# Peptides against a protein of PDB entry 3C66: the designs that were tried, part 21

Target 1, 189 residues: chain A of PDB entry 3C66
Amino acid sequence: KSWANLFEKNDFFFRYKFYLEITAYTRGSDEQHLKWSGLVESKVRLLVMKLEVLAGIKIAHPFTKPFESSYCCPTEDDYEMIQDKYGSHKTETALNALKLVTDENKEEESIKDAPKAYLSTMYIGLDFNIENKKEKVDIHIPCTEFVNLCRSFNEDYGDHKVFNLALRFVKGYDLPDEVFDENEKRPSK

## One batch from the design tools (peptide; made by RFdiffusion4, then SolubleMPNN)

Design b1_p10_6_s3 (from b1_p10_6, 4 letters changed)
Fold by OpenDDE base, seed 2:
Structure b1_p10_6_s3 (fold): chain B 189 residues (1-189), chain A 10 residues (1-10)
Amino acid sequence: as target 1 above (189 residues)
Amino acid sequence: PRIFNSVFTV
């Protein structure tokens, strides 16, 4: 399949054994989030370029569309929990303690006026040149550089109470439920 | 920064 075919959801989340998740978090207004997430998304291609030149990485393929979600986030502790637990199937159930904002509930008075955390998550599928399964890959440097690049764009993005950015390496079987349709089964180990 | 599992085995 051509590289272009992987921009569609289709089998993207089944194609790779490994993924890098880039999540932009905003505890504030939707407008603040739009600016922040848009910036992060605009820089993903630079991260891909840095990943592709690593010896162990054969392919770093971005999924072109972000996954959007938002939660009622009344406290800073809730915001911390979101940042800790989101992005992994094994941990995302902890977020059930929070109210997910949906089209069905967004007009409810208790939700409409509540403080919110907004999330935009980009995914990069990873393929590796590793013959020996015991070899370690280190992507810490390019990930750190990416975070610094995004946060340095505007001094306001240094406010960790509002703006956050996380990068998470996950295995395909541990992808969040959001990436799969109701009729799709999560990859097995 | 929040970077999870940036060193991993494949």
Scores: peptide ipSAE 0.626, ipTM 0.959, DockQ to the pose 0.802
Fold by OpenDDE base, seed 5:
Structure b1_p10_6_s3 (fold): chain B 189 residues (1-189), chain A 10 residues (1-10)
Amino acid sequence: as target 1 above (189 residues)
Amino acid sequence: PRIFNSVFTV
């Protein structure tokens, strides 16, 4: 399949068995988030390049569009919970305890003026050179370098109360619900 | 940094 076909949402999230999720979190203003997430997005290609040169990784293909979400986030504990639970189907149900901001509800007074956590998530599909039935892959170094790169760009991004960045390796069957349309069936284990 | 499952078996 051509590289261009990987940018079709429906194909992308079914194409790979493994994904790397990059989530930029902001507990603050939408403007703060736009800057932070934009920076993170702008650096994803550098991470891809670093992943591609790893011996165990055959292909690292980024999905071009971020997934955007926001939650009412009244406390720091809620923000920590979001960062802990988001990005995995097995854990994302915990987020149901928070109010998801939607186009339908964003103008409600209780939501409009509420503290929010903003999330922008980029996905990288991973294909591996399976030499053995059990190959161990370690992407910790390039991921750490990526985080450091993003956070070091501006001193403001050192404020973990506001700005956070997480990288999560997930299997296709454990992708968040957000990546699938209502009519799509989640990949099986 | 928040890096989850960065070491994995495929």
Scores: peptide ipSAE 0.630, ipTM 0.959, DockQ to the pose 0.823
Fold by OpenDDE base, seed 1:
Structure b1_p10_6_s3 (fold): chain B 189 residues (1-189), chain A 10 residues (1-10)
Amino acid sequence: as target 1 above (189 residues)
Amino acid sequence: PRIFNSVFTV
């Protein structure tokens, strides 16, 4: 089972030209994030179902595991920056200005007691029935419905200072570095 | 809601 999961990971981020990223953000406690991200993750299958029925979408394949990260996030502006810059290789370098929380540094006093932003990201690989590269695909409606579904589950999730949710359409060459192993080369444009 | 590039050309 472990080898199958590793093989699936390595193939998944090279299999598709396009991906939809779903990121749950929490600026608060790990407990708050666990509840929020767990809810979002539990609803991803519903988004997949809504995407699959769109005429232009041939396949919407969810990756089974979330990617987890956290940053020291002392200000609301830092939290806004994370939400704006995360999820694209072109912009993720801006996050180097923030302290990434790792297993190696999490016990440091300056990190342990610092306000944190938690991120859980799910990926959906997309294949399209469009032969002509000039056709527009619009996934805004199912994405909006998904956000509304997640946010409406609990009144607490209406607090945008704590809980946020972003959906980002990206090309395979613009996937975040987190999806690739050290020995893997990023797909070319 | 934060929805990025939801209208795209394939």
Scores: peptide ipSAE 0.624, ipTM 0.958, DockQ to the pose 0.802
Fold by OpenDDE base, seed 3:
Structure b1_p10_6_s3 (fold): chain B 189 residues (1-189), chain A 10 residues (1-10)
Amino acid sequence: as target 1 above (189 residues)
Amino acid sequence: PRIFNSVFTV
């Protein structure tokens, strides 16, 4: 398959057994989120470069298009829940307790002026040079460096009440539902 | 920082 086919959504989320999810969170305005998520997205290539040089990582391939979502987020506890539960099929059902903002409901009076949490999620497909299933891979350092890089760009991004960033290592069978089309079957274990 | 499962077995 051509290089271009690797960026097709349907091929990308079935091609790898493992993914790194990078989610930028903003509890504030859409404008604040646009700036924050845009910054994070602009730095993903640096993270990829750091991952590719790690022993045991064969390929770190970014999916370039972010996934966008937003929830009504009336409390700080709700914001914490979103950050804890988002990004895994096992836990994402907890988000059903929150109101997802859609194009159909965004103009409703109860939603329009409500506090919101905005999410932008980038995915990196990972392939490993590990034949022995007992070998450990540690990506904590490059992930931490990435978070520090993003947070240090502007003093405003130090406000954890507004701006947050999460990185989650996920197996392909545990990817969020958002990455699959309605007619696609989730990968098996 | 929120970094989940950054140490794993393949």
Scores: peptide ipSAE 0.627, ipTM 0.959, DockQ to the pose 0.798

Design b1_p10_6_s4 (from b1_p10_6 with F4Y I10V)
Fold by OpenDDE base, seed 3:
Structure b1_p10_6_s4 (fold): chain B 189 residues (1-189), chain A 10 residues (1-10)
Amino acid sequence: as target 1 above (189 residues)
Amino acid sequence: SKIYNSVFEV
């Protein structure tokens, strides 16, 4: 299959057993989020390069298109809940307590002027050079370096009330529902 | 910022 076929959404989220999710969060304006998420996205290639040189990582392949979502987020507690629950199929059902902003509802008076949390999520598929079923891989250093790189770019990004960044290692069977089409069956364990 | 499951078994 050509390199281009590796970037088809349907193939990408079934090809790997493991994924790294990178989510940029913004509780503020759409303009603030566009700047923040754009910065984070621009740095993902640097993270990939750092992952590829780690012992035990065979492939780190980024999915190039971000997934975008936004929620009505009236409180700081709601914002923390979003950050804690998003990015895993096991926990994402907790987000049903919040109002998802859609193209259909964004102009409703109760939603239009409401505080919002914006999310942009990038995915990296991971393949490992591990023959033995119980080798530990540690990606904490490159992930921390990535966070520091993004946060240090502008002093405004130091405000954790507005801007946040999460990196989550997830198994393919625990990917969020957003990555699958309606006709696609979630990978088995 | 949060880093989840950065140490894992494969």
Scores: peptide ipSAE 0.670, ipTM 0.962, DockQ to the pose 0.817
Fold by OpenDDE base, seed 1:
Structure b1_p10_6_s4 (fold): chain B 189 residues (1-189), chain A 10 residues (1-10)
Amino acid sequence: as target 1 above (189 residues)
Amino acid sequence: SKIYNSVFEV
């Protein structure tokens, strides 16, 4: 059975207390983003395997569907802001200063011709073998190896002005609004 | 590329 069929969306984002978010960013064309995000997505299973062998991690389950978004991104500072603010409910409201590209507005001249930042986000639900809330888990090594694996695939992916990758550890109550349907309430603290 | 909160308390 593919991991894609293991969990429905509605159960997945309530099942775990902790998540790892993997976001591929592209400030460029949709074609550039498709190649970059596709590469990142193709490697997520390798990251899962590296996480599962860590003593503190009991389960690492990927949600197989990416979340896609794009923003009008006229400056490099806007692109840095997107990368800094995206992926946390606490900070995502800062993105309201940017124009979100939607199927409804994408044909508007001001949006069509604007520079864009594309985002593709994968989620991994995490369960831990740690009973005591005071124990530290370190996932820095497998995350760094994953970043290096993705960015070393093509020389073009070394251009940080165009291609970026972020890995963010978040709690279930701090997941972005995009993972919940309109009728769903986010988990409490 | 950025890695956020790679060391955390559970």
Scores: peptide ipSAE 0.667, ipTM 0.962, DockQ to the pose 0.815
Fold by OpenDDE base, seed 2:
Structure b1_p10_6_s4 (fold): chain B 189 residues (1-189), chain A 10 residues (1-10)
Amino acid sequence: as target 1 above (189 residues)
Amino acid sequence: SKIYNSVFEV
């Protein structure tokens, strides 16, 4: 199958056992988020290149489209909670305590004027050159370099109260629900 | 910024 066919949502989140999630967070305006997330997204290809040269990684395949979400985020604690709980099926239910902004509710007065946290999440599918089922892979260096690259682009991105970035390694069965359609079943362990 | 599980077993 051509590399191009791997960018279709239908197969991407079932193809790999492992994924790297890159989430750009913004507690601020939509404009701030658009700039921040756009920057992060523009750098993902560099992260992929760094991952591909690691001995344990056979393939690092980016999904081309971000997943977008936003929450009412009245406090800094809520923002921290979002960052801690998002990106894993095991923990994402904690986000139900927050108001998800949707097209249906965005015009409600209580939501329209509320502080918001915006999230843009990119996914990289990972395949490994592992003959032995218990090899450790370390991607900390390329992930750190990526964070530094994004954060150093503009001094404003140093404000952790507004702008954040997370990289999360997850197993396919622990992907957030957002990556699956209503008719799709989550991969089993 | 946070990096989660950057060292993992596969």
Scores: peptide ipSAE 0.674, ipTM 0.963, DockQ to the pose 0.832
Fold by OpenDDE base, seed 4:
Structure b1_p10_6_s4 (fold): chain B 189 residues (1-189), chain A 10 residues (1-10)
Amino acid sequence: as target 1 above (189 residues)
Amino acid sequence: SKIYNSVFEV
């Protein structure tokens, strides 16, 4: 109960210099995505616990709400492109080539019946024990364990044509536009 | 599944 109430959206994406993004991808039905993303989200707390005990990590704070988006995704190549380009401000403009599903357009026949990729993204703010020297931080092991945990939960999640998972370390100035309100200015470098 | 930039300098 304590974590959910502590971080209002308002300052979370300005509070940290570094973030870990966890994105669950589904190219399939909304029902498939709800199950997959729900599983991933349920395991994020375990990843946080593993990150907090690493040397050099002072704080790992999850943002409690996922960010949801969906795109018309007619091909497997489009699905790969989404996974490669999403999650960074530097690359997300490539997604403009795809049709974003919105509340305004979701009932259009061309969109309603189209194959879709669904995205649910969780964010973890990271603070480091930076002493006066540049330190190398390695979070690969906890991230790999997390991926394995999610993928091994159900045999259906082994289908990479449908279900995918990405973990991306990003700097605050390279967060996707979705995390900022229209009136908010992106953090500077 | 992909893990991006899991080794970094801070």
Scores: peptide ipSAE 0.673, ipTM 0.963, DockQ to the pose 0.852

Design b1_p10_7_s1 (from b1_p10_7, 3 letters changed)
Fold by OpenDDE base, seed 5:
Structure b1_p10_7_s1 (fold): chain B 189 residues (1-189), chain A 10 residues (1-10)
Amino acid sequence: as target 1 above (189 residues)
Amino acid sequence: PRIYNVVFEL
């Protein structure tokens, strides 16, 4: 069975208690974002491999499809807010202050030529080999190595005003709403 | 870098 056939969307975001979110951000053109997010996506398999060899990690399974979104992003402060608030259900409501770009509104005059922040998010489901729930897990090293790998690929990706990359460890009950269908209930604690 | 909560207790 292909890896893609193992994880339908509906089961994937309920299967694990923990997820690693990898979000590529671009405040610029769609072309810039396509290149940046495509690079990040191409490297996710390397991160998975590094996670899988950690003693505390039993399973690291990536969801095969990115989640794509974009916001009207008039200011650098808006861009910082997006990066701060995105990726957690607890904080994502703050993004409602920004205009989400949709297929329905993208041609509106106020949106079409507006500065935009583009987001592409990859998810990795995590299962842990921890007998004692009080044990600390540290995945900082492979995450840092991944960020460095992506940012060092092209000199342009060093411009934090345009290109950003975030990795967020998230509990299943705190996943963004985007991963669930309208009829699905968010996992409880 | 923006790396959030990657040191954690389960």
Scores: peptide ipSAE 0.437, ipTM 0.921, DockQ to the pose 0.837
Fold by OpenDDE base, seed 3:
Structure b1_p10_7_s1 (fold): chain B 189 residues (1-189), chain A 10 residues (1-10)
Amino acid sequence: as target 1 above (189 residues)
Amino acid sequence: PRIYNVVFEL
């Protein structure tokens, strides 16, 4: 990655106090995941547009590159755990119980043929027009509409055993470790 | 649907 891309990434995950994470999950083939995650990614712009028009939102800025990961996922319970624990620094350590697939290990026999869960995560940085700290922000409707849009595109995406989609509102200090480089200090509270 | 913490107080 160019230094420019590194700085742009670093600036993005330090610029905002709040982020919306959009994660496409697939327990199946890499081909299935490519189709699913590609669809979800293609719709993110529509979500951004819906967020930008909300009175409480000053900025909704998508980070254009997805973060990709995959785990050995032998059971449905493991798949549920991934979906529950991923996307927050507070909970992501639970995923250490699973085997992360890497370029170094992907050709190992025990990993190559294992059932896998694939993850593609997109981020939207959020800034709010809140003068009064007591104002509640609700982005549930745009998020629900987005999920429905993605799930309704193909009947196959109704299979929750294979395809899943999560949206998580996260504070900058609770972003997953994947968004920071090794030399970067996580934002403080 | 898995939608987390999308109602919040700043």
Scores: peptide ipSAE 0.442, ipTM 0.923, DockQ to the pose 0.859
Fold by OpenDDE base, seed 1:
Structure b1_p10_7_s1 (fold): chain B 189 residues (1-189), chain A 10 residues (1-10)
Amino acid sequence: as target 1 above (189 residues)
Amino acid sequence: PRIYNVVFEL
């Protein structure tokens, strides 16, 4: 049985109080994004392994399917905005200023030939061994190592104008809307 | 690198 069948979407985004989001960004071609996102996705298991051995982490559970999106991205500033605002419900509304590429609009002349930013996002559910509310968890090191691992694979991935990678720690109530179905209620605080 | 909020209090 593939890992994909073990993690039904049904309750994954309700099961954990905390999530780590891993987003691969590409401002370029679909082919460039496929290679970059595929690389990042292939390394997520290594990050999970590094998280699981941290004393404060009880469980690090990857969601098996990436979330895919793309935006018309005419400027470098737009690309910066995408990277800054994506991945949090609190900030994602800023992305409404950009044109989301959909199956319905992708063939429109204004969209077809437009520069695009592609996004692939992986989620890791986190459960913590916290006895005291004052315990600070620091996952900066494994996250940094993961970024370095991905970016060092090919020299082309050093071009931040094209390829980017973000890791964001979020609470369940602040997950992006993309993880919930229309009939699902966002977790409360 | 874009690493957000990876030091946190639970």
Scores: peptide ipSAE 0.440, ipTM 0.923, DockQ to the pose 0.848
Fold by OpenDDE base, seed 4:
Structure b1_p10_7_s1 (fold): chain B 189 residues (1-189), chain A 10 residues (1-10)
Amino acid sequence: as target 1 above (189 residues)
Amino acid sequence: PRIYNVVFEL
C-alpha cells in the first residue's frame, strides 16, 4: 500500500500497536519553530528508511501531518516539564498546569506577548516481525542518528535552551489525546 | 538527546 493510503487520521492511530513519536520543540519565536520543525519533518523519511531495514521491523509508516501545539512557557523549568511530560497519555495531564495556546485565547494580552514553547509532533506507526515473543527490539541507533542529523544541520540547533528534539516509543493505548477525536475511544491495552 | 523507550521487549 502506498503511504498515501495511511494519511487518513482515524485509521492510522488504530492500525499499529506501536508508534514512534518525533517531537520538535522550540522555546522562541514562531519563525524559529517553523524552520526547526520544518527541518525535522523533512528528515523523517530518512528515519523511516533506517527503521525499515532493521530485522525486527516489518513496517514503518509515517503519518504525514504534524500535530501542532504551543504553551505559555515563562521559564526554562516549564520548558523542561513540557519535554518530560509530553508524548504519553500517562504523563500529559501534567501539561494542564501550563496555559495551552488556542485560537480562542492567543490574542489575550497575557498570552500574546508571553514566552512560548512550540511543539510539532510526527508519528511513525511500527509493525514488528514477531518471530519470538521475547525478542528485544532496539531502535536506539537510528533514533540517535536522526537526532544528530537534525541537530547538526545548523549550529543554532545545538542550543538546547531553544531547540529540542525528542523521540518517544509508545504503545497505541498510551498515545496522546491529541491523536484521537472526541468521539473516538482510545485503544485498549 | 531525549530518546525514550527505544529499547523494548515485544
Scores: peptide ipSAE 0.443, ipTM 0.922, DockQ to the pose 0.866

Design b1_p10_7_s2 (from b1_p10_7, 3 letters changed)
Fold by OpenDDE base, seed 1:
Structure b1_p10_7_s2 (fold): chain B 189 residues (1-189), chain A 10 residues (1-10)
Amino acid sequence: as target 1 above (189 residues)
Amino acid sequence: PRIENVVFEL
């Protein structure tokens, strides 16, 4: 089966029990976010390569398209809340307290001039080797190396008030609503 | 860095 057929949205978020979410956050300008997220996205392939060589990981498949969102983010506390609540269906409802920027509302004066948090999220589907039901798979090392690689690329990316990077392990039933189409049912437990 | 739940018990 060609790799191309594996990247169709229709089955990717149903194919795996487990996903690694990689989210680049920027509280600043769109230009700052484009540079930061573009860097992070360019390095995801290196993380995949590091995951694939781990004995406990059978498959690590990246979804090729980022998910983009932005929120009005007037305070640093709002920015921390976004980073805490985003990336899980269980917690994402807390983001409803913030104004999501959409194509319909982006030209409103109150939104246009507001401070924003930008989010770009990449997904990696994970399949594990079943052979030893007792094997702990720890992906902390490759994830830490990935974060360090991204953060060390430019000194500006050391500013946690502006630039952040999160890696979250999520079960398929707890994926954010953004990954499913309106007619798709969330995977069951 | 925010790295969450990256240890899997299979």
Scores: peptide ipSAE 0.154, ipTM 0.821, DockQ to the pose 0.857
Fold by OpenDDE base, seed 2:
Structure b1_p10_7_s2 (fold): chain B 189 residues (1-189), chain A 10 residues (1-10)
Amino acid sequence: as target 1 above (189 residues)
Amino acid sequence: PRIENVVFEL
């Protein structure tokens, strides 16, 4: 099957049992986020290459489009909560305590000038060579190298109050709701 | 950096 068929959103998030989420966080301006997320996105291919050569990984397939969201984020604690709770269906409901910025509300006075956290999330679908073995797959090294690569690009990205980067391993049934269309049913366990 | 659940048992 051509790569093109693999990048259909609907097929991609049902195809794999496991995903690696790469989320760039910015508590700052949209411009800051665009630079940061754009950098992270530009490096994802390098992570994919490093994952594909691991003996336990059969396929590491990136979804080519980021998922974008932003929240009103008045405090550092809210920013920490976003980073803790985002990226898993089990925990994402906690984000309902925050105001999601939408096209409909972005011009509201209470939202327009409010501090915001911006999120850009890239997904990598993972297929493993191990069907029945209690083999541990450790992707910590390539993930750490990726984070270091992104963070070292500019000294400003060392400010964890503004810029953050998370990598999360997630099962397909625990993907965030954002990856599914309204008419799509979440994969079962 | 947040690197979560990157050591997993299959």
Scores: peptide ipSAE 0.159, ipTM 0.824, DockQ to the pose 0.819
Fold by OpenDDE base, seed 3:
Structure b1_p10_7_s2 (fold): chain B 189 residues (1-189), chain A 10 residues (1-10)
Amino acid sequence: as target 1 above (189 residues)
Amino acid sequence: PRIENVVFEL
């Protein structure tokens, strides 16, 4: 099977039981987010390499396209809520309380000049070596190293009021709705 | 840093 068939969106989010989500958050300008998310995205391959060498991980496969979204984010509490609720189907409905920025509404006066939170999310599909009797696989170390690598690149990225980075483990049935097309059914448990 | 659920129980 060619690598090209592995990159079909529809197949990728059904192939794995487990996913690692990497989300870059920016509460600021689009330019700030472009720099931050671009940096994070450029380092994902290094995280994949660190995951692949773990004895409990059989496959770590990155989905190469980021998912982009932005919300009107008037307060720091709203920014914390976005970071808490985003990335899981169980919790993402809480984000309906915020105004999603779309191509249709971005030029509206109430949205154009509003404070925004920008999100860029990368996904890694994970397959595990169950046969090794390791009932538990811990990826905390490579994830922490990845975060430190991204945050240390520029002093500005130390400002948690503006720039944030989250890594979340999610089961395939609990992936955000954004990863599925309108005609696709969410994976069952 | 926000790192969540990075311990997999199989």
Scores: peptide ipSAE 0.159, ipTM 0.823, DockQ to the pose 0.803; fails the geometry check
Fold by OpenDDE base, seed 4:
Structure b1_p10_7_s2 (fold): chain B 189 residues (1-189), chain A 10 residues (1-10)
Amino acid sequence: as target 1 above (189 residues)
Amino acid sequence: PRIENVVFEL
């Protein structure tokens, strides 16, 4: 019940100072990505539950809609670059070197049959409990458990050349541009 | 697995 009211995009990316980004990457077919991303998305609720019980976390709220993107990805180096640069406003401009697949260009011969990297990104807004004088909150354990859970579901998902999963902590001012509408101003530092 | 910046300084 409580999460259903948070699904309005309207203020989610302004509500929290901190976000956990969960990105499923696939360098392969759309079908492979659909299965992989769908699995990852199905497990996000389990991660949220593990985060919420941490003494340093007051709130962990998932945004329900994934953000989808795909790039022409001819090489493994391009795939590594995507994984390195995606998920932060500071670094995402490097992705401009790759061809973003859009509804307008997807039928172009140079794009249609090209190797692609698919991305599905889920966001969790985080509110921390400052009262406990914890200078540091470490979420490494639940994140690792989540990754292991997703990767162990199918043997094929162990192939990092095809399937990848990244969890990235991002400040609200450093969220990717994809989360904001054109008329929205990025949160300040 | 890529797990980045998961130690938060508050």
Scores: peptide ipSAE 0.161, ipTM 0.824, DockQ to the pose 0.815

